# Ledger of designs, part 150: peptides against a protein of PDB entry 6J54

Target 1, 223 residues: chain A of PDB entry 6J54
Amino acid sequence: NENLFASFIAPTMMGLPIVTLIIMFPSLLFPTPKRLINNRTISIQQWLIQLTSKQMMAIHNQKGQTWSLMLMSLIMFIGSTNILGLLPHSFTPTTQLSMNLGMAIPLWSATVFTGFRYKTKTSLAHFLPQGTPALLIPMLVIIETISLFIQPVALAVRLTANITAGHLLIHLIGGATLALLNINTMTAFITFTILILLTILEFAVALIQAYVFTLLVSLYLHD
Target 2, 42 residues: chain B of PDB entry 6J54
Amino acid sequence: QFQFTGIKKYFNSYTLTGRMNCVLATYGGIALLVLYFKLRSK

## One batch from the design tools (peptide; made by RFdiffusion4, then SolubleMPNN)

Design b2_p17_6_s1 (from b2_p17_6, 14 letters changed)
Fold by OpenDDE base, seed 3:
Structure b2_p17_6_s1 (fold): chain B 223 residues (1-223), chain C 42 residues (1-42), chain A 17 residues (1-17)
Amino acid sequence: as target 1 above (223 residues)
Amino acid sequence: as target 2 above (42 residues)
Amino acid sequence: MDEEIRKLFLEAFKNLL
């Protein structure tokens, strides 16, 4: 019996890490369209990209819409890796905090620096909410500054924790279902039903976390 | 819509410029405090 | 028959997990 955390170990083949291949694999699932009328799969992909693009870019002005390519590539990457991670015996790179921090910190820093470059007054003023009593101004500015630096950490940890917790829960309930099959079949059927419902939920969570991650990066850009 | 006079015109929590100046003043104050403690430690 | 079916399901699930 493998340990509960065996699925989170970086996979190796012949002693060489294949994590790079796993990270690049989702890109093969999204081919560039060459025809005016594409295949059903490509048409669905384009429709989803257009819907998410319209929703996310509706908040931004023309200058903010320049980030559309980056944000759409991010949501497609995280969403595809999360869904592929739900396959049996698969490794999900987004369960690694190092990867999510590697995405969150540069994107957050880029949005913050872009804000200071083009909207210096508004960005500096954002550290102080309107209507703050004069005595609370220094403390609140410090709190808002700390809050800003917590953003990339919260972004990475949220994605990592949600995906990791989902995987662990599937393994735990799956293991419990197997153990209960020999003890009580009725209880095993109940736990199996919960496992099915949980797997459906985790598919939704996988997509939602990709959307939330990208949306929060987009919202930080809007500020 | 807010009529501020004197120092309140530059340091207020209602106007964009006032908020910016309050933030800059806070950072400046913290920097001066850090500098003071650094110089005092010598 | 029931024990053999249970063993088959257990093996199938062990291969899935």
Scores: peptide ipSAE 0.000, ipTM 0.648, DockQ to the pose 0.023
Fold by OpenDDE base, seed 2:
Structure b2_p17_6_s1 (fold): chain B 223 residues (1-223), chain C 42 residues (1-42), chain A 17 residues (1-17)
Amino acid sequence: as target 1 above (223 residues)
Amino acid sequence: as target 2 above (42 residues)
Amino acid sequence: MDEEIRKLFLEAFKNLL
């Protein structure tokens, strides 16, 4: 069990935690363009950012598009950290629930408070779905209020659980593959194939979770 | 679209204002209940 | 040859995982 969770322990170098450096590392992979026509890699990155930005901001009004920079930085950060976390022997900060809560709670609170500030009537009305029977109104308002407070927790836990579970599965199946290589080569080959398929899936999950996290934050902003 | 009269004009689940008033009334009721129990416990 | 290949793969995977 200790070996299973060893990859999720915050790494230290010379007695100092290097988590801060690991968190900052993805930012180095996205250099700022200096030329009108940049290198192919930078051009592809900018194109992807522009494409994602256009898609994410399409659901927002002009006032909501002010949050574009923050939301795009968020998706790039989570996406890059999740992808880098899939590298062998790499520490992924997004497996830490504390980090994801640290992102989810402020963003959720900011969206909720922004909603209450600019659209007070609509935001208050959101606690009661349209067309509810009069007898169920008090109970439903309470449930919807509780649901609102669960949102940041669900957002953080979803990201943490999906990334952590993926890493654990890769570790377990990888360990099983190594153990089976000495017992039965054919079975080891099957488990290795599953491992490859799982790793490909985890690459997709890493990007999807970043997108879903940002999308939900943006959706809460839109509401 | 909906014409409500009387109390339904202010407290309904269909209009934005009605929904807001229902939510505020619910929170107000809960706050009054909590206040009642706190005052009773003293 | 099969054992050497297996050993090589095991070593490579031990380094990967």
Scores: peptide ipSAE 0.005, ipTM 0.644, DockQ to the pose 0.025
Fold by OpenDDE base, seed 4:
Structure b2_p17_6_s1 (fold): chain B 223 residues (1-223), chain C 42 residues (1-42), chain A 17 residues (1-17)
Amino acid sequence: as target 1 above (223 residues)
Amino acid sequence: as target 2 above (42 residues)
Amino acid sequence: MDEEIRKLFLEAFKNLL
């Protein structure tokens, strides 16, 4: 059991936590453009940022679009860390619930407070869905209030659970494949094929979870 | 589109203002209940 | 040759996982 969770232990070097360096590492992958026509890698990165920015910010008004930089930086950070986490013997900071809560709680709080500041009436009305029967109003308002406070936790747990589960599954199937190589090569080949397919899926999940996290933050800002 | 009269004009689940008032009334009621129990326990 | 290939793959997988 200890071997299964070894990949999720925060790494240290000489007793000093290197988690800070790992968290900062993705920022090095996105250099600032200095030319009109950049190299292929920067051009692709900017193209992706523009596409995602256009898609996510389309639902926001002018004031909401001021969050574009924050949301784009967030998706790039989470996406890059998730993809880098799929490298062998790599530590993924987003597998740590504390990390994801550290992102989710402030962002959620900011969106909620901005909502109450600029759209007080709409924000208060959000606690009661339209068309609610009169007898259910008090109970539903309470439930919706509780739901609001669960949002940051759900956001963090969703990201943590999906990334962690993927890593565990890759580790387990990888370990099984390695064990089966000594027992039966044919079964090991089948298990290895499953491992490859799963790895491809986890690359997709890594990007999807980054997108969903930022999208939900964006959606909370819009509402 | 919705025409409400009387108390339903201010407390309804269809209009924005009505929904807001319902939420405020609910929170106010809960606050009063909490206050009542707090004062009763004292 | 088959055992050597197995050992090479096993070692490669041990380094990857």
Scores: peptide ipSAE 0.006, ipTM 0.653, DockQ to the pose 0.024
Fold by OpenDDE base, seed 5:
Formats: sequence, structure tokens, C-alpha cells
Structure b2_p17_6_s1 (fold): chain B 223 residues (1-223), chain C 42 residues (1-42), chain A 17 residues (1-17)
Amino acid sequence: as target 1 above (223 residues)
Amino acid sequence: as target 2 above (42 residues)
Amino acid sequence: MDEEIRKLFLEAFKNLL
């Protein structure tokens, strides 16, 4: 069990936590363009950012489009950290619930307070779904209020749970493959094939979770 | 456009203003209940 | 030869995982 969870322990060098350096590392992979015609890698990155920005900002009005820079930086940060975390013997900061809550709570609070500031009537009306029977109004308003406060927790836990579960599953099947290699080579080959398919799936999950996290933040802003 | 008359004009689940007033009334009711129990305990 | 190949793969996977 110690070997399974060892990858989730915050790495230390000479007694100092290097988590800060790991968090900053993904930002170095995305240099700012200085030329009109850039290298192929930078051009592909810019193209991907433009595509994702067009898709995410299509639902927002001009006032909501001011958040585009922050939302794009968020998806690039989470996506890059998740992908880098799938490397062997790497630490993923996004497996730490504290980090994800640290991102989710301020962003959620900012969207909620922005809603109350600029759209007070609409924001207050959001606690009551349209067409609710009169007898259910008090109960439903309470439920909707509780639901609002669960949103940042659900956002953080979803990201943490999906990435953590993926890492654990890769480790377990990997360990099983190694154990079966000495017992039966054919069964070990089957489990190894499953491991490869799972790793490909986890790459997709890593990108999807970054997208879903940013999308949900954007949807809360739209409301 | 729903034409509401009387109390339903201000407290309805179909209009934006009606929904807002219902939410404010529910929070006001909860606040009054909490205040009542606090004053009763003292 | 089969045992040596198995050991080589095991060592490679130990380094990967």
C-alpha cells in the first residue's frame, strides 16, 4: 500500500518542498509569441488556444468575454499539469484536493459575486426555478442555496477524484502485469494490453477534466 | 405575458420579479425564525 | 533465452513503473 500512494506524497529535496517548482514548470512550456510567424510548435499551441477560446466564449456576452484570458490560462494550466502527471514517477499537483479547492473557491466566489453585482435580480431569481408550484417554493429555495455552496466542492473533488483514481488504476494493473509475467506470459500480455489502453484513456481524461473544470466555471459566470 | 393580479403579481414563480420576491421572502422568513429562537433562548 | 527476455522486460517495466 505504501508503494501505491508514494506517488501522491509531496516531493521534497533536502527537506524543502519542491511543489512550487513543479506547479510553475508547465508555464515554461507555453512561451509567448514574439513574431508574426512562429515555430511550428508555437503555431499549433496558438491554434489550439484559439479554437478552445472560440468554443468557450461563444456562450458569453461582451462582458463575459473579459474573463477569456483567465479561463484560457486555467485550462492550459490544469491540462498541462494533468498530462505531465501521467509521466512515470511524476507528481501531479492536481491530485491534491487542497490545490483544487484553492483554485475552485476563489473562482466560484468571483463568479457568484460578479453575478450579484451586475445581475442582482437575475441572480436572486436563480434560486427559484421557473414554474415551481407555490407549496414547494420554500423547500426548493433552500435546496438550491445548498446546491450553490456544493458547487465549488464538487468542482474540486471531481478533478481530484478522476485524476487520483486513474493513477491508482494504472499502478494496480501495472503491478498485476509484472506479477503475472512470472506466472503466465499470455495472461500478462493481455493485462499489459489493457494497461496500454487505460493509459491512452487517462490522457484523454486528463484533457477532459481540464476542459470540464474550466467549462463549469464559465457556466457559473454565464448564470 | 402572464397577467397576475393581487398577491400573485408580486409573488409568482413565472416572472423574474416574482421569483426574486419569493426568494427574499423565504430568506426573510428563515431569518425571522432564527431570530425568534435566539430571543426565546435568552 | 526466454528467461533472459522475461528478466529484461521485467527490469524495463520496473524502471517504467
Scores: peptide ipSAE 0.006, ipTM 0.629, DockQ to the pose 0.024

Design b2_p17_6_s2 (from b2_p17_6, 15 letters changed)
Fold by OpenDDE base, seed 2:
Structure b2_p17_6_s2 (fold): chain B 223 residues (1-223), chain C 42 residues (1-42), chain A 17 residues (1-17)
Amino acid sequence: as target 1 above (223 residues)
Amino acid sequence: as target 2 above (42 residues)
Amino acid sequence: MQEEIQKLYLESFRNLL
């Protein structure tokens, strides 16, 4: 059990937590452009940011577009940390539920409070679905209220579970492949093929989870 | 387009104002129930 | 030679994973 979860232990060097440095490291991969015509790598990054920004902000009005910087920084941060976490012997901060809750709860709270401040009537009415039979109204209002409070938890757990499960599977299949190399080369080759397919899938999942996390935050803001 | 009369005008699940009032009424009812049990327990 | 190659791959994978 200790070997399986060893990759999820927060690394320390000389008694100092390196987690802070690992969290800050993705920011170094996205340098600010200083020239009108940037290097190819920076130009591609800016192009991707512009595309994702246009897609995510398309659902928002001008007031909602003020959150564009926050949402784009969030997706870039989560996406980069998730991808970097798939590197060998790398620690992913997003596997920690505390970190994801630390992001989800404030963002969710901010979106809910902004909704109540600017669209009080619509936000209050959102607790009751349209066309609900009169007898079910009290129960559905309670359920919808509970659902609202579960949103940040579901958001954090979804991200944590998907990234953690992927890392565990890669570790388990990798360990099984290494063990089978000495027993049966053919079965080891099959498990290795599964490992490659799984790693490709996890790269996709890492990006999708970052996108879904940011998208759901943006949707909560839109409500 | 929905013409509601009487209490249904203020408490309905189809209009924005009606939904808001239903939500407020539900929370008010829960608050009153909690208050009742709290006062009864004393 | 095959066993040596397998050991080399095993060592490389152990270093990777």
Scores: peptide ipSAE 0.005, ipTM 0.635, DockQ to the pose 0.024
Fold by OpenDDE base, seed 1:
Structure b2_p17_6_s2 (fold): chain B 223 residues (1-223), chain C 42 residues (1-42), chain A 17 residues (1-17)
Amino acid sequence: as target 1 above (223 residues)
Amino acid sequence: as target 2 above (42 residues)
Amino acid sequence: MQEEIQKLYLESFRNLL
């Protein structure tokens, strides 16, 4: 049991937590452009950022475009941390529920307050879906209110659960593969194939969860 | 355009203003109920 | 040779996990 969850323990150096350094490390992977024509790596990176920016901000008006910097930094941060977490013996800060709640709650509250500030009528009307029968209005308003408050929790738990479950599955199947190598080579080969497929899936999940997290924050801003 | 008359003009689930008024009325009703039970307990 | 390959794989996987 201790070996199973060892990868999720916050790392320390000389008794001091190095989590802050790990969180700040992805920022080093995104240098600012200095030239009109940068090297191939930076050019591809900037192209991807521009592409994702155009896709994410397409649903927003000019006032919503002000959030472009925040949302792009969020997706790049979560995406980079999730991908780096798939490296051997690495620590993923996004597996910590506290970190994801720390991101989800402020962003959710900011989007909700921004909605109430600039689109008060639309935001209040959002608690009642259009076309609701008159008798169901009070109950449905209560349900939608509860749904609103569950949003930041669901956002954080979704990211945490998907990344954590992926890491656990890789460790479990990896451990099973190692154990089966000494027992039956044929079954070990099958489990190893599953491990490879799972690892490819986790790379996709790492990017998808970053996208979904940012997309949902943007949708809450749009609503 | 939905033509609503009377109370349905202000409280409907089809117009933006009507939906807003329904939400505010619901919260107002809940607040009054909570206030009633709080005052009754004294 | 097969045992050595298995041992090498085991060590590589232990280092990966």
Scores: peptide ipSAE 0.006, ipTM 0.638, DockQ to the pose 0.026
Fold by OpenDDE base, seed 5:
Parts: sequence; C-alpha cells; structure tokens
Structure b2_p17_6_s2 (fold): chain B 223 residues (1-223), chain C 42 residues (1-42), chain A 17 residues (1-17)
Amino acid sequence: as target 1 above (223 residues)
Amino acid sequence: as target 2 above (42 residues)
Amino acid sequence: MQEEIQKLYLESFRNLL
C-alpha cells in the first residue's frame, strides 16, 4: 500500500526536494517564437494557444482580455503538468491539494476583488438571483455567499481529485494486470486493455481539468 | 420593464439596484442580529 | 522460451509501473 501512494510524495534527491525543477520543466516545452515563420512544432503550439485564447476571451470585454496572458499561462501550466504526470514514475504537482489551493485561492480572490472594484453593483447583485420571491431573499443571499466561498475549494478539489483518482486507478489496474499475468493470461489481457483505455481517458481528463480550471476562473472574472 | 413603486422600487429581485439593496439589507440585518446577541451576552 | 519472454515482459512492465 505504501507503494501505491509513493508517487504522490514530493520527490527528493540527495535530501533536496526537486519539486521546483519538476514545476519549471513544462516551461521548457514551450519556447517563445523568434521568427515570423517558426518551426512546425512551435507553430502548432502557437496555433493551439491562439485558438484557446480566442475561445476563452470571447466572453470578456477589453478590460477582461488583459487577463488573457495569465489565463493562457495557467491552462498551459496545468495541462502540461497533468500530461507529464501521466508518464511512468512521474510526480504531478497538481495531485497536491496544497498546490491547487495555492493557485485557486489567489486567482479566485483576485477575480472577486476585481469584480467588486469595477462592477460593484453587479457583483453585489450576483448574491441574489433575478426573480427570487421576497420571502426567500435572506436565505438565498446567505446560500449564495457560502457558495462564493466554496468556489476556490471546489476548484482545487476538483482538479486534485480527478488527477489523483486517475493516477491511483491506473496504478491499481496496472498492478492487478501484473499479478494476473502469472495466473491467467487472458484475464490479464482484458485488464491491460482496460488500463490502456483508462490511460487514454486520463489524458483527456488531464486536459479537460486544466481547461475547466481556467475557464471557471475566467467565468468568475466575467461575473 | 417592471415598473415598481414604493418600497418595491428599492427592494426588488428584478432590477440590478433592487437586488443590490436586498443583499445589503440582508447583510445589515445579519450584522444587527449579531450585534444584538453580542450586546445581550454582556 | 515463452515463459522467459513472459517473465521479461513482466519485468519490463514492472519497471514501467
């Protein structure tokens, strides 16, 4: 059982945590373009960034578009770390709840504060849905206030839980496949097929969670 | 467009200003309740 | 030979996981 969770412990080399290097590594995969016509790989990356940027920033006004750089960097960071984490024996920083809370809380607070600063009336009005019966107003305002404070927690936990659960499941099914190879090869093949399908799913989940995380931050900014 | 008159003009769930005022009134009411209990406990 | 190949695959997979 200790071996199952070993991948979620912060890796150390020579007694020094190498988490910093792991976090910085994805940035090396996305070099800045220097030419008008770049290499194919860089061109594809820039195209993907441009598409995602266009899609995410379409809902924002010009002032909200100033956050484009940060949101794009966030999605690229989370996405790349999640994908790299699916490699064998790789550590994913996003499996750590502390990491995700460390991202979620500041971003959430920044969006909430910017909302209150520039759209005070709209932000305050957001605590009460339109058309609410008068008798339900106090209770609904309280519930919506609680909901606001749950947002950063839900954002962090969603990312952490999805990535962690996926990693655990891959590890468990992988271990079961290995154990079954000595018992029944046919059953081992079935479990291995499930493992492959699950791994493909986790690649998709890794990207989707990065997108959802960034999108929700963006939506909180828009509100 | 809902034409509200009287108190409903300021406290309604349909207009932006009305919603804002309802929220502020709710927070004000909670603050007063907390203050009341705090003063009563002394 | 098949058993050795299976053992080799098993070790390879064990190293990957």
Scores: peptide ipSAE 0.005, ipTM 0.626, DockQ to the pose 0.024
Fold by OpenDDE base, seed 3:
Structure b2_p17_6_s2 (fold): chain B 223 residues (1-223), chain C 42 residues (1-42), chain A 17 residues (1-17)
Amino acid sequence: as target 1 above (223 residues)
Amino acid sequence: as target 2 above (42 residues)
Amino acid sequence: MQEEIQKLYLESFRNLL
């Protein structure tokens, strides 16, 4: 039980934090294309980036499409860090709420400020849903304002909670499987099967959470 | 198309301008309330 | 011998996790 949260401790070598190196490591996995026809790995990466870019930026106007580079870099960063975090003895920076808040708050504030800068009337109107009874207008505006400020927190907590919970669940079921091997081989086999299914699910969750994070940032930009 | 007359023209929940004015009025009201409580406490 | 091998495998799995 003491080792349950050991995987979430920031790694240090000789007292120096390696977190900065871990954060920068995913960038090395995505080299810039140099040829017209690249290697299979680079071609798959480019295809995925183009596919996700087309899906996310289809909602935006030409001015909103200028954010494509930032949103694609964000999804690649979060997705790669989440996948690398599923490796044994790896540290996932996205399990740290401080990091996710550090990404969510600036991106959210940028989308809100750009909305007020270019679409002032529509942005202010979003605090009041259409067709609201006159008596409920003041209360609903307050609730909608609170909802706006909860957005960056919800964005960061969602990513942190999903990745952290997945890692904890893999660790707990893995530990249970090892404990049951000496008690009952059949139950250990069932638990091991659940562990395999869970690990596959966590790979999907790792990618989905990266997508949802960027999609919500994109959606806030559109509004 | 809603035809609003009088105060409803400026403060409505259906038009974009009306919604904006309602939001500004609510923020202004809250600011005045906060100001009132600050001035009352002194 | 089988119990020692099982313990070695368990320790190896514990070190992997």
Scores: peptide ipSAE 0.000, ipTM 0.641, DockQ to the pose 0.021

Design b2_p17_6_s3 (from b2_p17_6, 13 letters changed)
Fold by OpenDDE base, seed 5:
Structure b2_p17_6_s3 (fold): chain B 223 residues (1-223), chain C 42 residues (1-42), chain A 17 residues (1-17)
Amino acid sequence: as target 1 above (223 residues)
Amino acid sequence: as target 2 above (42 residues)
Amino acid sequence: MLEEQIKLFLEAFRLAL
């Protein structure tokens, strides 16, 4: 059991935590373009950033578009860290709930406070859905208030749980495949095929979770 | 356009202002209840 | 040969994870 969770321990080298270096490493993969026509890799990166930016900011007004840089940096950060975390012997910082809460709570609070500052009436009205029967109003307002406070927790836990569960599942099936190779090669081949498919799925999950995290933050800003 | 008259004009679940007032009334009611029980316990 | 390659890959993967 200790071996299953070894990848989630904060890595230390020479007694010093190297988590900071791991967190900073993804930023090196995205250099700033200096030319009108850049290298193919940079051009593809910029194209992807532009596409995602257009999609995410389409729902926002001009004031909301000020958050574009922050949201795009967030999706690039989480996406890159999640993908790099699937590499062998890599530590994924987003498997740590503390990190995800550290991102979710400030961003959530900023969106909520921004909403209350610029759209006070709309923000207060958001606690009551339209068309609610009069008898259900007090209870529903309470539920919606609780729901608001659960949002940052759900945002962090969703990311953490999906990435962590994926890592564990790959590890378990990988270990099972190795054990089955000595017992039955045919069964081991089946489990190995599942492992490959699962690994591909986890790459997709890594990107999707980054997108969902950023999208939900964006959605909370819009509301 | 829902023509609300009387109390429903200010407290309704269809208009933005009505929804806001309902939320504020709910929080105000809860605050008064908490205050009542706190004062009663003393 | 394929079985051995799979074993080596899985061992590397086990060590990597």
Scores: peptide ipSAE 0.019, ipTM 0.656, DockQ to the pose 0.031
Fold by OpenDDE base, seed 4:
Structure b2_p17_6_s3 (fold): chain B 223 residues (1-223), chain C 42 residues (1-42), chain A 17 residues (1-17)
Amino acid sequence: as target 1 above (223 residues)
Amino acid sequence: as target 2 above (42 residues)
Amino acid sequence: MLEEQIKLFLEAFRLAL
């Protein structure tokens, strides 16, 4: 039996890590517009970016809207890497927890420091929910402080777990379908149908996880 | 809309200032406790 | 022919993942 986690090993060629090239590859899919009327692909990309930007930045003030470029680049990066990862023989960098922590920790720290810099009173007050009984205040402040530090970890683990679980499930059902082709063609057809439905679901999950990751970063910035 | 008098004016869970003061008081108390145990362990 | 194509596709997918 092949190792189920073989696809998650960082690829190397001649001892050199190709991971850097894989991470940079999605940037080639989004060229900058140079014409007033661009081609169909760039026009659709710009339209999608504008829609997501309007939706995500609607909750932010003018100072928060300065993060629009960062958040849009983040969602496009994670979304494109997740979608490309569903291609056969592809490696998804977002399945690596180190990659996601590398994105989550700096973004989380930046949002927290920005909050303390510009809205110190509101940020400190956020550690105590409104209407808390007096006896629960010390305990709840401690819990909320711990919760704050868990946020970047939860953000990274959520993305890693969802993408990795999807890839593993596709791998398992795909392997089962291959095994069943030699045993019973009818059952293999059923499992193959499930595999197709699952792959469609994973395309949706790939985009949703990119959106949720960016949305939570945006929400932490708003608070 | 909230009428707080006395100590509740400064330490409450409903007003923004009150919540901030409660958080600062909690952190201050923890810091003092840690300092106390650190000095006592010498 | 369809079974062979499915088998080849699944084999490629298995090696991919």
Scores: peptide ipSAE 0.034, ipTM 0.691, DockQ to the pose 0.032
Fold by OpenDDE base, seed 3:
Structure b2_p17_6_s3 (fold): chain B 223 residues (1-223), chain C 42 residues (1-42), chain A 17 residues (1-17)
Amino acid sequence: as target 1 above (223 residues)
Amino acid sequence: as target 2 above (42 residues)
Amino acid sequence: MLEEQIKLFLEAFRLAL
């Protein structure tokens, strides 16, 4: 159990970090379509992109729909990296908080500044909910201001924590299953079943976290 | 929709303009307090 | 045989993670 956190260390080859190659790898999985009727893989990818695009952009006006390309690229990137990270001997860049903060902070800042630029009155008014008693206004404005600044941190930590916890849990249950094989075979099979169910769950979590991350960015843009 | 008179017309939690003014007033008050303590400590 | 295969799989998984 000495290598519990080994999967979270950035991999190196001949002393050179290969993180850049890992980050770029998902782009190879999504080729640009050239035909009217593509193969099954590209057709499924296009269908998924169209489906998610319709859902994500349904809440936005025409001006907000200009963000469609960025949001779709974001969800595809995070989703693909999370899924690839569940493969054996793989490294998930999204387990690194620095990467997720690097995505969350600029996107959050862009949405906030866009809001202040185009809807200054509405954005400023958002710090005060409607119907607030006059005596509570100063305190509530401060709380809402703090809440705003917590948004990018919460966004990054949510993604990092879910993916990291999933990987760690798979490792721990897998190690426990191996240890129990020499003690009680029946219990080992039970834990192995749990491990299988957990891995299936983590595939779902990987996609859900990508979707939630992008959705929240989109929601902040809408507000 | 809401009929406000006097100071409540400009500072209320129901209208968009009123909410904005309340927020600006809060930030302005905090800024003045910080400025006061900064100048007092000098 | 099945137990040994599971053990080998888990060992490979342990090394992979």
Scores: peptide ipSAE 0.023, ipTM 0.679, DockQ to the pose 0.030; fails the geometry check
Fold by OpenDDE base, seed 1:
Structure b2_p17_6_s3 (fold): chain B 223 residues (1-223), chain C 42 residues (1-42), chain A 17 residues (1-17)
Amino acid sequence: as target 1 above (223 residues)
Amino acid sequence: as target 2 above (42 residues)
Amino acid sequence: MLEEQIKLFLEAFRLAL
C-alpha cells in the first residue's frame, strides 16, 4: 500500500534524487573542535564519543584500535541518521536495505580479509569451535562457513528491519489514533499513550541499532 | 596444555593448529569430492 | 487546544513515518 510505504520512497526534487544530501547532512551536526574549551553542546558530543570509543575499543588490542576512527564514524553516522529519521516528514536512509548492505558488505569483507591476512591460523581455526566431537567436525565446519557468509546479510537486515518496523508501527498506531479521535476519545487516548511509548522506544532502538551494528562489526574484527 | 599423541596431535578440536588442520582437511575433502564428480560427469 | 495539538502531531507522523 502506497500510503504505508510512501515515507520510505527516496525523495526527489526537480527529478533529481536528494538522498545524497540527506546522507551527508549528519556530518554537519558534528563540527570539528577548534578550542581547548568548546561550547557545551560540542563538549557533550565529544564526551559521548569518547565514552563510546572507550567501550567499543576495550575488546581490541592496540593493532585493532586502528579501526577506531572507522567504527566511531559508523556509529555516529547510523545513530544520527536513525534519530533524524524519527522527525516528522523526514526520510531515513537506513530504512533502505541497499544502503545497509552497502555498508555491511565492505566492512564485513574488510574485517574478514584483515583477519585472514594477519591472523591466518586463528581465522581458519574459527571455523571449528573448540571441543567439537570428531564425528561432527565436517558438518560443523560447513555450518560455520555458511554462518560466515550470512553475517553481512544478517547485519544489514537487522538494522533495516528494526528501523523500518518501528516507523511502520508509529505510522499505523498514529493513523489508528487519528481515526479513533473521531469515534471515541477514551480509546484514542489509550492508543495515543501507546504511540508515545513507542516513539520513546524507537529513539532508544535507533541508538541501540547503531551500537549493535558497530559492535558486531567490531566483534567480527576481533575474531 | 593438552597431551595428544599420534593423529590426534595434528587433527584435534582443542588446539589451534589442530582446529586449523581439521578445517583444511574438510575443505580439501570437499574439493576432492567436487573434482571427482566433475570428472565422473564428463 | 490539546485535541488540535494531538491531531496536528498525529497528522505529521501519519504523513511522515
Scores: peptide ipSAE 0.032, ipTM 0.680, DockQ to the pose 0.034

